# Designs tried in a protein design run: peptides against a protein of PDB entry 8YR4. Part 277

Target 1, 309 residues: chain A of PDB entry 8YR4
Amino acid sequence: PRGSPALQLVVLICLGLMGLERALNVLVPIFYRNIVNLLTEKAPWNSLAWTVTSYVFLKFLQGGGTGSTGFVSNLRTFLWIRVQQFTSRRVELLIFSHLHELSLRWHLGRRTGEVLRIADRGTSSVTGLLSYLVFNVIPTLADIIIGIIYFSMFFNAWFGLIVFLCMSLYLTLTIVVTEWRTKFRRAMNTQENATRARAVDSLLNFETVKYYNAESYEVERYREAIIKYQGLEWKSSASLVLLNQTQNLVIGLGLLAGSLLCAYFVTEQKLQVGDYVLFGTYIIQLYMPLNWFGTYYRMIQTNFIDMEN

## One batch from the design tools (peptide; made by RFdiffusion4, then SolubleMPNN)

Design b2_p30_7_s1 (from b2_p30_7, 21 letters changed)
Fold by OpenDDE base, seed 1:
Structure b2_p30_7_s1 (fold): chain B 309 residues (1-309), chain A 30 residues (1-30)
Amino acid sequence: as target 1 above (309 residues)
Amino acid sequence: SEVEEEERRRREREREEAVERHVRELEEAR
């Protein structure tokens, strides 16, 4: 971004974080291999516990392997909000200034097209919602139940308890934090609609604005409205990063507790090295669909907010 | 998270494309 050295630094930091994600994608498999080797060699518990803890820490930084839910990705997304807002604001102001030079006919046509698009989004969203419930939510809940039963029957009951507590806490926090986020999203949408209404009213009155040479004043007033909107948008986007990070933390704690317990039982020759691999892979497999559950609940809330307006 | 960013990017692209189409229609009408 030209003109803000602070935002240029943020872009460089975000590029550095993308490089770190690539390094983590190599390091995580290496540390996992090292755990398997240490378990096979019957290494001392202290060395094994340090390597497992280091692996889980690296996995927390990486996330589920999709790159979207790790701490590094969340930090990148958080820092990028200001860069996106600067770019969006610059584009919106350029568009708005250009639209003041353009004819009234476009604004009348846009209002009708947008009402139609809001109506079409409402209907497509309900159908998409039902499909998402049936194809993603129900199977994910079934996989969690099957996982708890499997670990309780074939592993020690402690593993089933860890999975149950981890998944229950994940789902509960996802709902609670998403309901909390809805307040910020409603406030953002209300301010977006108000900012848009001001732009439309200014452009519907373009003849009066042109007559008084007030174009610069209307552009500055629109800029102030965008800044107010972007303050609410930042809260909404930052609350999303907080949700993703909370989800990542819960899975990270479950993975840590279960991986340490599994490693301990392997050292006592109660479990095999294959059982450690099974636990780690199964927890990661349960986590991948659960990330979509948070998106689904957000889509439901969006559609309810968009239907109430 | 990706779907909301993709919907946001889609809304931004649809806004940019609607403006760019309209700028083209106005350049063609001159």
Scores: peptide ipSAE 0.021, ipTM 0.509, DockQ to the pose 0.121
Fold by OpenDDE base, seed 2:
Structure b2_p30_7_s1 (fold): chain B 309 residues (1-309), chain A 30 residues (1-30)
Amino acid sequence: as target 1 above (309 residues)
Amino acid sequence: SEVEEEERRRREREREEAVERHVRELEEAR
């Protein structure tokens, strides 16, 4: 945000809060491990109560694991509203200025409402893309890297390798299957637009359709278009289920391999029972934002396509 | 789930398109 020192300070605070979220993502599993270890060792109540209270407070700050957004994430989102509004207005004014610089022929050939809709779609696509990149994609990749480093330093190097291979395979398959799905989604959207255009054209020409008693013919053509759309919708939805199941299988195999290895090291007294619970909790915590990665990648691709049109 | 978010976005788009249709019908009636 060039020109507003107040918005620059808000951006710095939001970046600081994002750093705090990354620290909480490491600390929460560690404190949960410590609770399990203290319970196993039959530690004194005062130490246990302090660790539990600290864990619950950190979990309130983090959120995520309960399906709720954490206090830190909510505070970041609240502070970011002004930055998003400033960015949105700047993009909207740039698009609007560019539209006014376009030839009079371009404006005369389009309805004013269609031009505004293109401007609104363009602004929403850019602001959406930036928000998904900065607040979802980049933090998720950072959490994966931090997780690999953490498991490589505090566990055996084999755990870091399992997490690396699992996450790399997950991301690669998510991209490849999402690119494959994009063909079905494009075909579905094209058929949806064609079906809508036919319905609108038939309704605009209602007097002509009524004059020729062609109502039954237009209804049958609309029905055929809906059936064709539903066949493409089914392929899109079935391909999403296949993506989700493939992702679930990769995470399941990574969780299985790492959990068996952790259980083995606990039996060999190289790790504590709490370290097994930490591994499972941390992998599930890394998986939660990754479950949305396919959606984010598609939104990024869609927003790029919507910016090019 | 990703499915619920796609369905939510579909319903939001269908609602926006229904509002845009109703606004066009109101503009054509003026």
Scores: peptide ipSAE 0.021, ipTM 0.490, DockQ to the pose 0.185
Fold by OpenDDE base, seed 4:
Parts: C-alpha cells; sequence; structure tokens
Structure b2_p30_7_s1 (fold): chain B 309 residues (1-309), chain A 30 residues (1-30)
C-alpha cells in the first residue's frame, strides 16, 4: 500500500504471522512426538507437564491444523481487514474512474444497476483472487514443500519421496478433475440461467398466459426445464463426490505407505514410537488445507473469467 | 466441499431473493 506506512507495517506483521503459522505446522507435530516419547520413557512429571502445556499453547496458536481457526490466523485475518478495505477501495476507485472515461454511448446502452454490478464484480474478483493466492494457495504449497524437506532431512529420503509423490499426485488429480468438472458446472449454470429466463418470461407475459389459459403449459415447460437443470446439477454434484473420493484415496494410500514404513523403522529401532505418531499427525495437518484446494483453484479460475468479461 | 455447499446455498438465496424482487416488481407494476 503506497502512502500509508501504518498499512505497510500491518502487511509486514501479516507476512510475519504467515511465517509463524508455517513454523507452528512443523513444531506442533514435533511437540506431540516428544509427549509420546516422554510417556513411553516414563519421564518425570515436571518435564511431561511442561511439554504438554507447551504443546497445548502451540496448538491454540495453530488451531485445527489448517491454521484457519487458530489464534495466529484469526489475528492475521483481523489485521488484514484494513489492508483488504484499502485495496478494495483503490480498485473500486480505479474501475469507477475508468467507467467515467468510457464513451457516453457505452453508458446510454446499459442500465446504471448493470454498470454498478460490473464494478462490484470487478472489485470482488481482483480482491478475492489476491486474497486466495496470498492467504490460502501460497501457504498451502509452502507447507507441502516444508513437509517434504522436513521428512527428507529428519526421517529418511523414502518418507520425503512418499510425501512428494502423494502431494504431487493429489495436486495433479485435483487440478485435472476440477478442470473436467468445470465443464459440468458451466453447463449447469447455463441451464440455470435459461430456466430462470423462462420463469421471468412466463411471469412478464402473465396476462397473455392467463388470457390463453396456458398456465398448465407454462408450468409443464418450467418442470421440463427444472428436470434438465437437475440432470446437469447431478453431474456437477457427482463429479464433486468423485473429486473428494479421489483425494481421500490418494491421501489414504500415502498415509498407508508412510505409516507401514514408519512402523517398520520403529520395529528396527531406527525411529521412536513418537515418530510414528508425528508422521500420521503431520500428514493429517497437510491434508486439512488441501481438501479446499479444488475449491480455491475453481474460485481463482472463475475470478479470472469474470475479469475477462 | 463445505465452501462449495456455502456457494450453492448463497446462489440458492440469491435466486430466491431475485424471484422475490421480480414478484415485487410485478406487483408494483400492477
Amino acid sequence: as target 1 above (309 residues)
Amino acid sequence: SEVEEEERRRREREREEAVERHVRELEEAR
């Protein structure tokens, strides 16, 4: 934000909090490992109580593994409201000034409410796109990279490879299935608009429909349009279930392969019991934000299409 | 899944509100 040093400081604090969330995503599983190891070793109560208290405090800061519900994420979101409002207002003023530079013929051909809706869509698309990239997509990709590095360095190269293959396959399938699903969603939205237009046309022509006693005919045409819409909605919804199930299967296979390998290394006394618990906890923490990745990718694509129109 | 259901519920509400606005505009035009 050029012109407000206070907002620049808030952006730097928000970036620092994002870095802290990434550190918490590594530290929380490590502290949970340490608790399990201390319990297994029957460590003195004072050491155990300190580690448990530290874990619970770190877990409060992190939240539900995604960071999205944690104290640090909530504080980041709260501080970012002012930055988002500044950015939104700046984009809105740029769109508004550009609309005033457009020819009188462009304005005379459009209703004022349509022009305002274009301005609101443009502002929402730009600010939404930036927010999803900075706060959801980039942090999730960073957590995956940090996870691969962590498992490669502190476990064995095989664990880093399993996480890499699992996450790469997950992301690739998420993109491919989401792009495939976008065709069904576009067809559904087109049929929804056509069904709505038929309802509007029937209601606008209500006097003509009543004069010809064509009410039953218009109701049947509307019913046929609804059935056609529901057939496309079913394809859209079924494709979402297929996406979610494919994602769940990939994570399940990665968790199975890594858990079996970890259990084997624990039996060979190369890893501790806590390291098995760490692996499972860390993979679940990586999975939680990834469940939304298909939604974020689709929202990004929709916002790009809405900016081109 | 939940954000897609929230977007679906939002579109359903926006559709209901737009039908209600259109019914109101038709009632005001009479």
Scores: peptide ipSAE 0.018, ipTM 0.517, DockQ to the pose 0.281; fails the geometry check
Fold by OpenDDE base, seed 5:
Structure b2_p30_7_s1 (fold): chain B 309 residues (1-309), chain A 30 residues (1-30)
Amino acid sequence: as target 1 above (309 residues)
Amino acid sequence: SEVEEEERRRREREREEAVERHVRELEEAR
């Protein structure tokens, strides 16, 4: 944001908090490993209690549930609200200014409600796209890269290769299946808009419908539109389940391969039991944001299409 | 994932309906 040093400072703080979140994503599994190793070695209570307390504090900062955002993520999201509002308002004013420069024929040919809906969709699409790219997509890719580097440096190179292959296959399949399902989503959205338009037209013509006792006919037409919508909705939802199942299978295969390899190295006394727990915990931790990657990619793709129209 | 997308679609619908209501109120005020 050019012009407000306060908002620039907030952006820098948010970037710093994103860096802290990346550090927590590495530290939390390490501290959990250390607890397991200290328990295995029957270490003194003072060392164990300090490590457990430190782990719980780091876990509070990180969060780590599909619904439990950590303190750092919540603080980042809270601070970002003002930046998002500033960006949204700037885009809205640019679109509104551009609409006023358009021909009188364009304004007369479209209802004021359609013009405002296009402006609001455009603004929400750009602001949403930017927020998802910066706060979800880029951090997730960074966590994958950090994970590959960490496993390659502190584990055998084979672990880094398994994570690389698993994440590359996951991302590729997520993109391909998301592009495929976009056809079903577009068809669903088109039918939803057509069904909504029929409902609005029926409500606007309610007096005429009542005068001709055509209520049963309009209800039947609306039912046919709903049935057609539900057929397209089912295809969209089924394609999402297929995506999620494909993603779960890829992560399951990566977790299986890496867990078997880790168990093998533990049996050879090259790794400790804590390292097995670390690998499983870290892979699951990388999977949590990736489960949302398909939704983010779809939102990005939808927002680009809505900007081209 | 689906619940947040449905909640987002619900919020987008509620926002579209609020805009459509506000546009109707502006058209009726003319």
Scores: peptide ipSAE 0.020, ipTM 0.490, DockQ to the pose 0.182; fails the geometry check

Design b2_p30_7_s2 (from b2_p30_7, 18 letters changed)
Fold by OpenDDE base, seed 2:
Structure b2_p30_7_s2 (fold): chain B 309 residues (1-309), chain A 30 residues (1-30)
Amino acid sequence: as target 1 above (309 residues)
Amino acid sequence: SEVEKELEEREEREREEFVREHVEELLAKK
């Protein structure tokens, strides 16, 4: 981006963060192997606890297998919002200015027919999406309940409590933050529609704009509308990063508490090394489908609102 | 998370394409 040295620095930081994600993808498995080796060798608790804590911290930075859930990926996504907005705004202003210049030639050539086909695709997609959501949400909730029961029966009751508290807090925060985000998304969509309507009205009245030599004035009004839209878009996108980071933090705390407790019980010979591997694998497996839960909740809520109108 | 971002980026691309198509169609209707 030639226009701002600050945005160029942000791009370089984002590239550096992408390099860090690659380093984390190598380090996380190495630290996990080291935990298994230390558990097998019956290493001192202090060394084991430090290695487990370091692993969970690195896993928090990396995320749970979807690259966007990690702290590093969330930070990259957050910083990239302004770069994307700068690029989008430049493209939109170039298209709009070019459409005003071409308006006299371009309006003479194109025909009316394609608008009607878009309305029919909306209704069939909603029913298929609702079915898909029900068939993915219910199994995910069942897997959580089965997990809580399994850890409560075959592990100490403390493991079942950690999983219960972690998943309950995750689901509750996901719902609350998603409902909070819906207000920002609605405000963004309303301002987007108003910005589009203004652009269309300006282009429809291009003869009047040209007669008054007001092309520069209409471009500046459109630029101001885009800046206002991008202020709301930033709130929407930043709220998504906040949701993802909150989810990552809750799972990270649950993984930390459970992994330390499991490692302690392995050192006390109450659990086997295999039980530690099972716990970590199972928590990661529960986390993977939960990443979609906010999206599913939002889609269900949107479809219910669209059915009530 | 990534899915919600990919879905938002897909909904945004579909909205940008829809606007481009709809602006191209409204401009084609004149």
Scores: peptide ipSAE 0.029, ipTM 0.572, DockQ to the pose 0.209; fails the geometry check
Fold by OpenDDE base, seed 4:
Structure b2_p30_7_s2 (fold): chain B 309 residues (1-309), chain A 30 residues (1-30)
Amino acid sequence: as target 1 above (309 residues)
Amino acid sequence: SEVEKELEEREEREREEFVREHVEELLAKK
């Protein structure tokens, strides 16, 4: 935002808060580890109470592992409203200016409502895409990278490898299955629109349908359209279940492999009991935002297609 | 859940707009 130093400062604060969220994602599991270790060692109450209080405060700042519901995330989202509004208005004005540069023949061939819809879709697409990239996709990828580095440096290199393989497989399968699913979803939406259009046409022609006693025929055509829609809906829904189950299996296998390895290292006295708890907590924390990654990827893909049309 | 719900609500609005536009086109042809 070149025009407002205040908005530039807000952007810098939001970037700083995003950095703080990444730090919290590392610190929260570490503090939880420390609590478990202090409990195991029967540490004095004062040290334990301070560590627990600090953990709860950090957890309040972080939120529920997705990062989206924490105090820092909420503060970032609140501060970003003005930046989003500025960006939206800037894109809207650019689209509007471009529409005015188009030939009179282009405007005469289109309804004013269609032109406004194109402008609104274009604005929403660009602003949505930028927001999802900056606030959801990039932070999630950063958390994964930080996690891999953390486990590679502070645990055995095998933990970093397990996290890397698990996350890479998860992301790859999520993308591939989401792209495959998008075909079924488009077919479903197209058939839904066609089914709705048939219902609307039949209702608008109700007098003609009644005059010809064609009510039973129109009902049967609508029924056939619904059956065709439901066949496509089932494919879309079944593909979502397949995605979710595939993701769940990858998570489960990664958690199993890492947990068994961690338990082995604890048994060998190379790691503490708290490190086992840290691993499980940190892995679950990394996976929470990834559950929505397929949705984010789909939104990004849809927004790109909506910008090309 | 929120982002998926917002996306579903957006898709529902787009479907409602499509139906409205189609109704308006059919009414304008009569």
Scores: peptide ipSAE 0.016, ipTM 0.519, DockQ to the pose 0.653
Fold by OpenDDE base, seed 3:
Structure b2_p30_7_s2 (fold): chain B 309 residues (1-309), chain A 30 residues (1-30)
Amino acid sequence: as target 1 above (309 residues)
Amino acid sequence: SEVEKELEEREEREREEFVREHVEELLAKK
């Protein structure tokens, strides 16, 4: 935000909090590993209690249990409200000033309410897109990279390779299946809008429909339009289930391969029992934000289309 | 995921509200 040093400081604090979230994503599994190892070794209560308390505190800061947002994420979101409002207002004022510079013929040809609604959608789309890129997409990619580096350095190159292949395959399939699914969703939305427009037109012309006793015919046409919509909706919903199952299969195979390899290295006394638990916990933790990736990719595509129109 | 379904249900509700508002605006103009 150019022009307000206070908002620049808030942006820097938010970036610092994002860095802290990345550190927490590494530390939480490590502390959980340490608890499991201390329990296995029958360590003294004082060491165990300190490690458990530290883990619970870090987990409170991180969140990610049961869909709860962590304290750090909530604080970041709270601080970002003012930055988002400043950015939104700046874009709205730029659009509004540009609209006033347009020819009188453009203003006379368009209803002012429709123009304002297009402006509001455009501003929401741009600000939403930027927020999703900065707070969801980039952090998720960073967590994957950090995970690959961590497993490659502290476990074995084979673990880093498994995570790399699993996450790369997951992302690639998510994109490909989401692009394929977008065709069905667009067809569904187009048919939905056509069905609604037909219903509205029939209801607005109810006097004419009543005059010709055509009520039964209009109802049957509306029923046919609904059946056609539901056929497209089913394809959209079935494609979502296919996406989710594909994602679950990829993560399941990655978790299986890595867990078997961890178990083998634990039997060979190269890793501890806690390291097996760490791997499973870390992979599940990486999977949680990735479940949103298809949604974010779709929102990015929708927002780009809404900006081009 | 449940999240994508919840977001689809939210986008569907927002589309339903948008159409309802658009219908109400069309009805108010007649």
Scores: peptide ipSAE 0.025, ipTM 0.580, DockQ to the pose 0.257; fails the geometry check
Fold by OpenDDE base, seed 5:
Structure b2_p30_7_s2 (fold): chain B 309 residues (1-309), chain A 30 residues (1-30)
Amino acid sequence: as target 1 above (309 residues)
Amino acid sequence: SEVEKELEEREEREREEFVREHVEELLAKK
């Protein structure tokens, strides 16, 4: 943000909090490993209690699980609201000024409200997309890279390779299946808009429909439009289930391969029991944000298409 | 999956609001 040093400081704080989230993503599994090792060794209660308390505190900062946001993520999101509002307003003003420059050709078309709405949707979409890319996509990619480095350095090159192959395959399949799915979603949205337009036209002309006793005919046309919509909706929803299942299979295979390798190295006394638990915890932790990656990619594609029109 | 549902529900609400505003604008012109 040019012109506000306060907003620049907020951006720097948000970047610092993002770095802290990445550190927590490494530390939380390490502390959980340490708890398991201390329990296995029957360590004194004081050491165990301190490690458990530290783990719970770090887990509170990180958050985790489906839909749970940690304190650090919530604080980042809260601070970012003002930056998002500033960016949104700037994009809105740029579009509004551009529409005023185009005014002579466009005012002749009487569609002022429709283009303002396209502009508002375009601005909200672009600002939301940029925030989403910066705060969800980039951090997720960073966590994957950090994970590969961590496993390669502290476990074995084989663990780094498993994580690399699993995540690369996951991302590639997510992109390919999401691009394929976008066709079904576009068809669904087009049919939905056509169905709604018919309903609006029928309701606006209800006096004419009533005069000709055409109510049954309009209801039947609307039913046929709904059936066509539901056929496209089913394809969209089924394609999402296919995406989710494909993603789950890739992560499951990675988890299986790595868990078997961990178990093997524990039996050879090269790794501790806690290291097995660390691997499983870390892979599940990497999977949590990746579940949303398909949504992110779809938002990117939708917003790009809405900008080209 | 959950965020995708929340986004779909948001897009659906925005489309419902669009239809509502268009109906209200067309009713106000009568």
Scores: peptide ipSAE 0.022, ipTM 0.545, DockQ to the pose 0.397

